Peptides against a protein of PDB entry 7PB4. Designs and how they scored, part 88

Target 1, 105 residues: chain A of PDB entry 7PB4
Amino acid sequence: KMLNIKEYKEKLLSTLGEFLEDHFPLPDRSVKKKKKNIQESSVNLITLHEMLEILINRLFDVPHDPYVKISDSFWPPYVELLLRNGIALRHPEDPTRIRLEAFHQ
Target 2, 218 residues: chain B of PDB entry 7PB4
Amino acid sequence: DALQMAVGYFEKGPIKASQNKDKTLEKHLKTVENVAWKNGLASEEIDILLNIALSGKFGNAVNTRILKCMIPATVISEDSVVKAVSWLCVGKCSGSTKVLFYRWLVAMFDFIDRKEQINLLYGFFFASLQDDALCPYVCHLLYLLTKKENVKPFRVRKLLDLQAKMGMQPHLQALLSLYKFFAPALISVSLPVRKKIYFKNSENLWKTALLAVKQRNR

## One batch from the design tools (peptide; aimed at target 2 D79 L120)

Design b2_p29_3_s2 (made by RFdiffusion4, then SolubleMPNN; from b2_p29_3, 11 letters changed)
Fold by OpenDDE base, seed 4:
Structure b2_p29_3_s2 (fold): chain B 105 residues (1-105), chain C 218 residues (1-218), chain A 29 residues (1-29)
Amino acid sequence: as target 1 above (105 residues)
Amino acid sequence: as target 2 above (218 residues)
Amino acid sequence: IEKEKEILEEIFLRLLKGKSIEPYLELLK
């Protein structure tokens, strides 16, 4: 049965979610414990899934300014991953802002 | 037969106990090469060997030689190609092997039994355009695969960006011309009317073999 | 919905770099 677009989207979201959990987990908090003096800036890192959700939502909610400010909750390697893989783009004038690539346009 | 033994060797891997692993490997590789160039390989043999060549199970030299002899007797299974693309994603093969695979894929395109699943991988191939080494061959592949539904604004932008970066490459121009044909409204830029589409001759490595395959299938 | 689907598909495809394509192929079935 050809899944309707809604069912397919749900399957896609589920599959992508699982894929992200399997292949792009949050870095284990355990490695930072050893060196004493770095101020435990308790920055709660967000998942790559959450990053993508924020970027997608911003693209739909504010299409004229689809840029999201990179916060300390954004794990830098995942930001780089998104940029390197052509999923996200840096703002041309503000490197602290990224947007989702407009694949629907 | 000798071919079955050779294919079985590559599939199962070298048995630890053989002192002359390299000599045995070379013998089996030569067997595959000889049969492939003389008669072509069955679809099942290509399925096994193509998977092996891209899996990273063997060294780059061996993988390259295997891939060069992926000559069909009749047809190549689409499933074999899809599996091969899967290995490209995993990235266990060298850049040169990836280039060779795309050359092979273009050269053997007409011998692939069906294109439905390959067409679904259009986005994956398109994403590979950013690799400068792959770009000429990917453009050729995309030229063969592109349908009207694949021509989207963001892909047009990406192609134009690539053109701005790489210059007026013949392979890129060929693909852009096809895009303009399907969606003229998306490409405002005047493309030079090239009377002849020039891709790198991907089939050059297999030219003689392909002629033989075509002759056997007549 | 269709636009979101396209975005998600493209994201998925781009994240496959260095990973198995199998999850994506299963999605397409």
Scores: peptide ipSAE 0.519, ipTM 0.781, DockQ to the pose 0.743
OpenDDE base, seeds 1, 2, 3, 5: peptide ipSAE 0.516, 0.511, 0.515, 0.517; ipTM 0.776, 0.770, 0.772, 0.774

Design b2_p29_3_s3 (made by RFdiffusion4, then SolubleMPNN; from b2_p29_3, 10 letters changed)
Fold by OpenDDE base, seed 4:
Structure b2_p29_3_s3 (fold): chain B 105 residues (1-105), chain C 218 residues (1-218), chain A 29 residues (1-29)
Amino acid sequence: as target 1 above (105 residues)
Amino acid sequence: as target 2 above (218 residues)
Amino acid sequence: IEKEKEILEEIFLRLLKGKDISPYLELLK
């Protein structure tokens, strides 16, 4: 039974990864070239997969404070995507912090 | 036969050369409507036409009329419903079409051959509770689908939040009562004991047709 | 592990909103 759950989880993770790559890729850096003045803040954007991983890990590691601070590496449209789809929640007092929705709670 | 020609027209699309596209469409639509209301449609015909109605291939008026005549002769295939839900997710149909689909799904629920795959879509239906227009019908659908395994704390919270926003709606209360039945520890609030569960399905567009289907299948 | 599975399933379901679900239905079974 446990082996089947592990195998299923691995399959789910793999499929989710593929799904995220296909449907939610990072924005192509090429479009920013034309507007000169926006400081090329070399901030490496993280993937939606990485965002989810951070949120999930925080939920398990610190269940009493499962909030993650939004960094510049978080692409704002993906933050809004997570919030809009009910995957994440903003902290009630600090809009710069988000948590994963407690689907297991 | 005339029905096969009509279904084929909707499936393959209008042949470009017909100057009277609207008349031809109306003729075929009336054929489908007449057969559906008199005899019901075969599962295969429903599969084809339901997909067409939700795919955005035709205008909202046509899609609405097709959905209104999705009356089974015997059964509806679960696969047809799953495909339909897939189309809802793609979002090529109007809000009114979505409402009509959920109304249809509730009305035809007993005629769906299997529920195993539909039960897997529980989360998708639950997410649609946030739509005020869909909420009454989605609650009814969820009332029919809900198993103990679906009753989770986060869903309880969402339902209570909806109740706080919308008030003590009969359809929400019905669903919450079912949730409390399956998981009493998750719902501490006292729910009014209602002898009858009322869903806003008073205007089942298919009431007469469903009676006829039940009589034929007896 | 079971909790993580449930979380991943719910995330996946929510992200499928607005997408064609048909290719992923077998995974959800």
Scores: peptide ipSAE 0.449, ipTM 0.640, DockQ to the pose 0.804
OpenDDE base, seeds 1, 2, 3, 5: peptide ipSAE 0.397, 0.421, 0.395, 0.387; ipTM 0.693, 0.687, 0.668, 0.367

Design b2_p29_3_s4 (made by RFdiffusion4, then SolubleMPNN; from b2_p29_3, 14 letters changed)
Fold by OpenDDE base, seed 1:
Structure b2_p29_3_s4 (fold): chain B 105 residues (1-105), chain C 218 residues (1-218), chain A 29 residues (1-29)
Amino acid sequence: as target 1 above (105 residues)
Amino acid sequence: as target 2 above (218 residues)
Amino acid sequence: IEEEKEILLEIFLRLLKGKDISPFLDLLK
C-alpha cells in the first residue's frame, strides 16, 4: 500500500523524534557540577526537537518574518549544529535571530 | 567455482589458520578482478562486494581494488547503492574511496535497475556539493537525477553561492543549466550557452568494460 | 502537508550526515 502523504509524514515525524532523542540528547546536568565557577544558570534547556518545532512553526505562522530570537534555553552547540548543516540561517542584521531554511521554497 | 570462493572469502573474512593471509587475499582479489573485467559480476556479487568495500572491513588499498572491479554483468541493484550510501554516511571509508564511489555511481548509473530510492536521496547528494573533492562528481550525479520537482529556490541559492565561491566550473554550469531548463524563473543569471560537453563522460575508468557489457546484453 | 514533509525530510537528511542511515532505509521507501 502506498503510504499516503499523511501517513508518511507521521512516520517521518516519529522517526525523526526518535533519531533526535538517540543522537542529539540534552547534555547531562551531572557534568556541570565539577567546574564550580560556571554560574548554574538554572535555565531549562530545550531539546533539539523542540528547537526545530519552534523554527518550523515560526516559518509557517509568520512567513514574512520567520526568525526566532535565540533565548538562554537554546543550547549553543545545537544552534551551531543547525547553522553548520544549513538547517537554519542567522538574520543578516541581528545575529541573535535565526530562521529555518525554506526548503519548500 | 573460483569466484564463489573468492566472494565467500571477502564476506566471511580470512580464516584464522592460513599462514599466508596476504597471498590468499591477493589470489581471491585477482580472481574477482579477472571475472569482473572479462564477464562482469552478477548483481548479488556486486551487492556483497560493494558493501565490503565501503564497510571498512579491509584496508583502503583492498577496498579501492574491489570498488574498481564493481562491473555488472547485467544490472546493479538499487538496494546495493542505497546500502553503499549508508556506509558513506558512517564515514569508515577514506575520502579517496568516497570520490571513487561517486565516479563509479555516475559511470554505472544506466545499469542500476531502479532509481526511485536513489531519487529520495537527492537531498543527501546535494548536501555533499560542499565537499570540494566530491563536487564535480556530485554535480554529474545530480545532473542525471534532477527532475523538475527537485529544483527548489533554496537549492538554486545554494548553487549560486557555490558558484560565487569556486567560480564558474563546467560541472556546476551543467547542473545550473539543467536547473534553468526546469525552472527558468528561478535563475535570472545568463548562463553561457556552452555547446561543450559538460561532463567528460568519455573518461571513466570503466568505459571499455561497459561497452563490452552493453554489447553482450544486446 | 506536502511542504512540511519536504522540510522534515531535508532536515532529516542533513542530520544524517556522518550517521548510519541503515536503520532508516525503510523510511526512504
Scores: peptide ipSAE 0.411, ipTM 0.673, DockQ to the pose 0.682
OpenDDE base, seeds 2, 3, 4, 5: peptide ipSAE 0.382, 0.407, 0.407, 0.409; ipTM 0.662, 0.665, 0.662, 0.667

Design b2_p29_4 (made by RFdiffusion4)
Pose (drawn by RFdiffusion4):
Structure b2_p29_4 (pose): chain A 91 residues (1-28, 43-105), chain B 212 residues (1-189, 196-218), chain P 29 residues (1-29)
Amino acid sequence: KMLNIKEYKEKLLSTLGEFLEDHFPLPDVNLITLHEMLEILINRLFDVPHDPYVKISDSFWPPYVELLLRNGIALRHPEDPTRIRLEAFHQ
Amino acid sequence: DALQMAVGYFEKGPIKASQNKDKTLEKHLKTVENVAWKNGLASEEIDILLNIALSGKFGNAVNTRILKCMIPATVISEDSVVKAVSWLCVGKCSGSTKVLFYRWLVAMFDFIDRKEQINLLYGFFFASLQDDALCPYVCHLLYLLTKKENVKPFRVRKLLDLQAKMGMQPHLQALLSLYKFFAPALISVKIYFKNSENLWKTALLAVKQRNR
Amino acid sequence: SIDIQGSEAKLYQMVQELVVVDAEYRELE
């Protein structure tokens, strides 16, 4: 059961990464890829389940943040505009 | 054959400025509906015309008439429905066309050969609940399509939030009651739906429904 | 065999699945 879930996870991740690079590229400060941004968000969601907010730095391309906001993937902090969290789809 | 000429004409897409082209388009569309309302269309022709109508090609009236004449002689391929959902996801489709398509999918539900691949698109179907123009028809569709495996906690939470936003609407209540039946531990709280008139009820489709 | 041309909707679905399977895999560990 564990290995099946692992194979599925890895396949989903690889295909997601390819899809991101194909459909959400950077334009050319130092910006990070959308993949790294999603990785930071997913890591913070499970590492700190009581504060899954990550600060928005200059490396976050505003179009990516807005994209994640429009599609219900990322959520804004009720008071602090510089923080965003990942939607807890698992619950 | 008389119908294949019209199918090929619609596959060629819209043509030049109209000198006599309006009459030609009308003749082809009349031929298709006559065949559809007399004995029905085959699976291949439906697979072609449904996806042509749900694409950006042709105006709204042509797509509306094509959708209103999408009556199967036998069955409907599920791959055609999958491609139709993909065309809906493209977004170059009219709202009224989307409502008509969801009404058609609800009306033609028992004439789709397989529904497992369509159930795999439950997420795309569920995401359309945000749109308050599609909400009743999407709820009617999910009432038919929902299995036990589809009742995930996230969806229950989002449906409860939508019920709190819109109120206890009939279609939302019916879908929530189905979710309660399938997963009572995730939440506490088929049949009549408004605007559920079968627009595509021909006599032969009626005999086939009774034979079903 | 299912293809989806809507990039934003596909992205949402894939990200949702990744978060869910990542939670299940962590429980198994």

Design b2_p29_4_s1 (made by RFdiffusion4, then SolubleMPNN; from b2_p29_4, 15 letters changed)
Fold by OpenDDE base, seed 1:
Structure b2_p29_4_s1 (fold): chain B 105 residues (1-105), chain C 218 residues (1-218), chain A 29 residues (1-29)
Amino acid sequence: as target 1 above (105 residues)
Amino acid sequence: as target 2 above (218 residues)
Amino acid sequence: SIEIEGKEQLLRLLVKELVELTAELKKLE
């Protein structure tokens, strides 16, 4: 039973990854419009898949404080997407922190 | 069943000129209250009763009692919320009912099935910040709804003006902190570093009911 | 658009399933 669930989970992760790449890709770096002075903080943006993985892991690893701090690597449209769809919740006391919605609860 | 009869009574109104209108009303109201607090209401029942509570069909006391028992079994339809807001625009409900509605909306926010249409009502909710009685609850609602796209220079100015008028209210500070998070360039004012965001009535009227709903949906 | 809504709904469903599966696995550990 455990093996079957693990296999299914891995399949689901793979499917989710493909889905996210197809439908929610990171913006191409190519639209570097040359506007000069904003410090291009060379912040490497993470994929939505990686963001979800972080949120899921935090939910189960630290259930009493399942919130993740929003870093510069979090693409703002992804954060908004997750919040808008009820996939994530903003911390009631700290707007810089979000958690995964506990769908199983 | 008894609940269907009660909902039907509120929807259709009293059928017969029964001499005992008040007893019948109380009976049906108690039926709705009992089911709502024990099991929650279906989305369809909430749709009907929420609209009735805000339409001005009944007196303020009845409307208040109905609104207090708008507890979902599972979900609340976004359409029901949009309809409810439309009734607020008509202005047939009391100020106390409006306050209670916003409290309800904040409390039940996570149980609303979709947020797309509610997000389109952002401007309407934001305009309600000018009402001193609504302001704390509207700030909380906006805290839940605000996206980067909603953070505009004119709204920042309105919030700062409101802060200048009302003082550094915790609920305004919470919303401003979120605005600063989305658009730091628009808020040059140093916001006091509050370690804790405080919204009024963190212990909402529905605390026990919400716990029960979460347990049933587990 | 209906298409965007559909994609976002599907995303939510996929995440929900993943969370549920993860929870089930954690119970078995």
Scores: peptide ipSAE 0.521, ipTM 0.509, DockQ to the pose 0.275
OpenDDE base, seeds 2, 3, 4, 5: peptide ipSAE 0.510, 0.516, 0.519, 0.517; ipTM 0.558, 0.558, 0.516, 0.561; seed 5 fails the geometry check

Design b2_p29_4_s2 (made by RFdiffusion4, then SolubleMPNN; from b2_p29_4, 13 letters changed)
Fold by OpenDDE base, seed 1:
Structure b2_p29_4_s2 (fold): chain B 105 residues (1-105), chain C 218 residues (1-218), chain A 29 residues (1-29)
Amino acid sequence: as target 1 above (105 residues)
Amino acid sequence: as target 2 above (218 residues)
Amino acid sequence: SIVIEGKEELLRLLVEELVILTAELRELE
């Protein structure tokens, strides 16, 4: 049973990854080249897949404090996407922290 | 060819300047219908037209006619189905269109090239069981999709609750029977031994066409 | 906009399923 669930989870992760790459890719850095003045924020943006992985891991690893601090690596549109779709929630007292919705509860 | 022109018309939309928009629409729709029923449509054509039918770009009557002629020549792309489901989530299509889509999906299930992504939509389909109009067809679809890993306690509870609400429907019993097969410990209720699984014949609309497709692909 | 909404709903559903599966795996560990 565990093996089957694990295999299914891996398949789901793979499919999710493909889905995210196809439908929610990071903006091409090439387009930002034209506006000279925005400091190439040297901050490497993480993919939505990576963001979700962080949030899921935090939810299960630290269930009493499942919140993740929003870093500069978090692309703001992704944060907004997760929040508006009820996938993530902001901390009630600290808007710089978000958690994944506990869909399993 | 005439089919390409027709598909192009639906994809690009009516050019404003045509005085006879309705006649042009009907002409192209008939072209698509004729080819679809005679020869089937290519996967690319189905991809385009299926999205159009569910996007709400045209009226319900047109969408219904398009959806009814989504008959494959060989295969349907899984991606087309995923896109179609995404349109269902937006909710701009009519209830009748949704029903027709699920009927279509069940009827054409074997012609879909892959099932991996569709299987991931299991939760979405399962949630649609709550819609009384969709429930019979969704049960049939879930019957085709359900794997052991999909049979979870919360879904069992939802199915039993649905049965309590709607009564012992044949399609629901069929799905519960399958669930019991995969996870007998989760279903303590004695299910009537039905010799035959009974689903509404979703294939009736496409019976002749499906036979033709099978003959061409043998 | 409509295509975007559909994609976003699908995203939610996929994540929901992933969370549920993850929870089940954690319970079995």
Scores: peptide ipSAE 0.600, ipTM 0.541, DockQ to the pose 0.416
OpenDDE base, seeds 2, 3, 4, 5: peptide ipSAE 0.596, 0.599, 0.598, 0.598; ipTM 0.463, 0.478, 0.474, 0.479

Design b2_p29_4_s3 (made by RFdiffusion4, then SolubleMPNN; from b2_p29_4, 14 letters changed)
Fold by OpenDDE base, seed 2:
Structure b2_p29_4_s3 (fold): chain B 105 residues (1-105), chain C 218 residues (1-218), chain A 29 residues (1-29)
Amino acid sequence: as target 1 above (105 residues)
Amino acid sequence: as target 2 above (218 residues)
Amino acid sequence: SIVIEGKELLLRLMVKELVEITAELQKLE
């Protein structure tokens, strides 16, 4: 039974990954806006899949403090997407922290 | 191969240089239609063409014709169906195309190689019950997909609410009867014992084609 | 607007399912 559930989870993750790549891709890094002075903070944006993985893992690894700090690697439109759809919520006292919604409760 | 050329045309899109774009499109579409109805299409061809039909790359008339000829030679890949559903979510296809897709999905259900990933989309299909145009076909699809594990109290409530709104529809009753079978404690309402689960299968556009496929695969 | 709603809905449903499955696995562990 446990093996079957694990396999199911893996398949779901795979399907989700493909879905996210197709419908929620990261913007092409090519918009090198040549403007001189802004430090090319070469911040490598993470995929929405990676972002969700971090949020899910935090929810289960640290259930008493399931919040993740928003880093520069978090593409702002992804954060907004998750918040708008009730997939994630902001910490009530710290807007720089978000958690996955507890769908299992 | 004429079929390969036709599939390639739809995949790559119309090459700008063709003066008679409409004539070329029609030629390739007829090629696909002829092969599909005579011999069926390979799983790879269905994968390509099904995605094209739902992506909004072409007009509604073309998409409808492509979707109508998505007849398998042997099997349909589950991955193709998952991709197709993802395109439905993007909403670039017409309402009529969505209806046709669900009809197609029900008709071709037995030819899909696996159901594991499709079962993961149960919640998405269930949400589509709220669309009046899709509801009869979605009920039929859910009837085919529903397992005991899918029967949850919140879904029962939604079905009962839908019944209250739409009345006692045969397709909805069929689905509710299945739910009651799996979880009798969740459905206290006496459902009429209808001996024949009647999904309006009468207009299966693919009935003749499906019989031919079954005969070839025996 | 409607187009955005469909893919976002599917995203929510998939994430919800993933969380539920993960929770179930954790209980078995």
Scores: peptide ipSAE 0.562, ipTM 0.586, DockQ to the pose 0.363
OpenDDE base, seeds 1, 3, 4, 5: peptide ipSAE 0.558, 0.546, 0.539, 0.542; ipTM 0.572, 0.618, 0.624, 0.617; seeds 3, 5 fail the geometry check

Design b2_p29_4_s4 (made by RFdiffusion4, then SolubleMPNN; from b2_p29_4, 14 letters changed)
Fold by OpenDDE base, seed 4:
Structure b2_p29_4_s4 (fold): chain B 105 residues (1-105), chain C 218 residues (1-218), chain A 29 residues (1-29)
Amino acid sequence: as target 1 above (105 residues)
Amino acid sequence: as target 2 above (218 residues)
Amino acid sequence: SIVIEGKEELLRLLVEELVILTAELRKLE
């Protein structure tokens, strides 16, 4: 039973990865949308997949404080995407911190 | 079903009924209260009763009690909230009812099934910041609703003006901090470093009930 | 667009399932 669940999880992760690559890719660095104020933060953006991984791990590894601090590596539109869809929640006392929704609870 | 009878009474019952004069009204109200606090209400029941509470069909005391028992069994329909806001625009409810509604909306925010239409009402909620009685609760609501797209220069100016008028209120600072997070270039003013964001009435009227709902839906 | 909404909903469903499965696996460990 454990083996079956593990295999299914791996399959799901693979599917999610492909889905994210196809539908939620990182913005091309080249599309300089003229929005002047994007300070070229030299910070490498992480993928939505990586963001989710961080959030999931934090949820289970530190259940008493499942919040992750939003860094410059988090692309703001994807943060908003997660919040908008109820996948993530903002910390009530710190707007720079978000957590994954505890779907298992 | 006793609950169905009670809901039916409020839906089809007497207009402008007074709670203190109607034993039947009290009976049905108690039925709704008991079920709501024990088990929560179905989304359809909340839809009906929430509209009634804000329509002005009954007196303020009754409306207040109805609104206090708008506790979901599972979810609240976004449509119900939108309709409720529409009633606020009509202005048939008391100021105290409006305050209670915003408190309710904040408390029940996570139980609302969708937020898309509610987000479209952002401008309406923002305009309500001008009401001193509503301002703390509206700030809390906006803190929950605000997206990057909502952070506009004119709204920043309005918030700063409001702060100038009302002083550095914790709830305003909380909202401004969120605005600064989304659009740091729009807020040049140094915000006091607060360790914790504080909204008034963090312990809402529904704390115990909400815990029960979460446990049942777990 | 309906298409965008569909994609976002699917994302939510996939993440939800992943969280549930992760929880189940951790209980078995």
Scores: peptide ipSAE 0.606, ipTM 0.483, DockQ to the pose 0.283
OpenDDE base, seeds 1, 2, 3, 5: peptide ipSAE 0.604, 0.599, 0.604, 0.603; ipTM 0.458, 0.561, 0.455, 0.468

Design b2_p29_5 (made by RFdiffusion4)
Pose (drawn by RFdiffusion4):
Structure b2_p29_5 (pose): chain A 91 residues (1-28, 43-105), chain B 212 residues (1-189, 196-218), chain P 29 residues (1-29)
Amino acid sequence: KMLNIKEYKEKLLSTLGEFLEDHFPLPDVNLITLHEMLEILINRLFDVPHDPYVKISDSFWPPYVELLLRNGIALRHPEDPTRIRLEAFHQ
Amino acid sequence: DALQMAVGYFEKGPIKASQNKDKTLEKHLKTVENVAWKNGLASEEIDILLNIALSGKFGNAVNTRILKCMIPATVISEDSVVKAVSWLCVGKCSGSTKVLFYRWLVAMFDFIDRKEQINLLYGFFFASLQDDALCPYVCHLLYLLTKKENVKPFRVRKLLDLQAKMGMQPHLQALLSLYKFFAPALISVKIYFKNSENLWKTALLAVKQRNR
Amino acid sequence: EDEVIVLEEIALRLFAEKGEVKLYLEIKE
């Protein structure tokens, strides 16, 4: 059961990365890829379940943040505009 | 054959400026609906015309008439429905066309050969609940399509939030009752739906439905 | 299992943004 989930997770992650690079590229400060941004969000969601917010730095391309906001992937902090969290789809 | 000429004409897409082309388009569309309302269309022709109508090609009237004449002689391929959902996801489709398609998918539900690959698109179907123009028809469709595996906690939470936003709507209440039946531990709280008139009810489709 | 669910929903929403339904089905199959 564990190995099956692992194989599925790895396949999903690889295909998701390819899809992101194919459909959401950077334009050319130092910006990070959308993949790294999603990784930071996922990591913070499970590492700190009581505060899953991550600060928005200059490396976050605003179009990516807005993209994640429009599609219900990322959520804004009720008071602090510099923080965003990942939607807890698992619950 | 008389129908294949119209299928090929619609596959060629829209053509030049109209000198006599309006009459040609009308003749081809009349031929298709005559065949559809007399004895029905085959699976291949439906697979072609449904996806042509749900694409950006041709105007709204042509797509509306094609959707209103999508009556199967036998069955409907599920791959055609999958491609139709993909065309909906493309977004170059009219709102009224989307409503008509969801109505058609509800009406033609028992004429799809397989429904497992369609159930795999439950997420795409559920995401359309945000749109308040598609909400009743999407709820009617999910009432038919929902299995036990589809009742996930996130969807229950989002459906409860949508109920709180819109109020206890009939279609929302029916879908929520189905969710309660399938997963009572995740939440506490089929049949009549408004605007559920079968627009595609021909006589032969009626005898096939009774034979079903 | 929870991380897989999150990844599936992210994939679904981004695939829905681009109309990549066949790609989603290939993952599921």

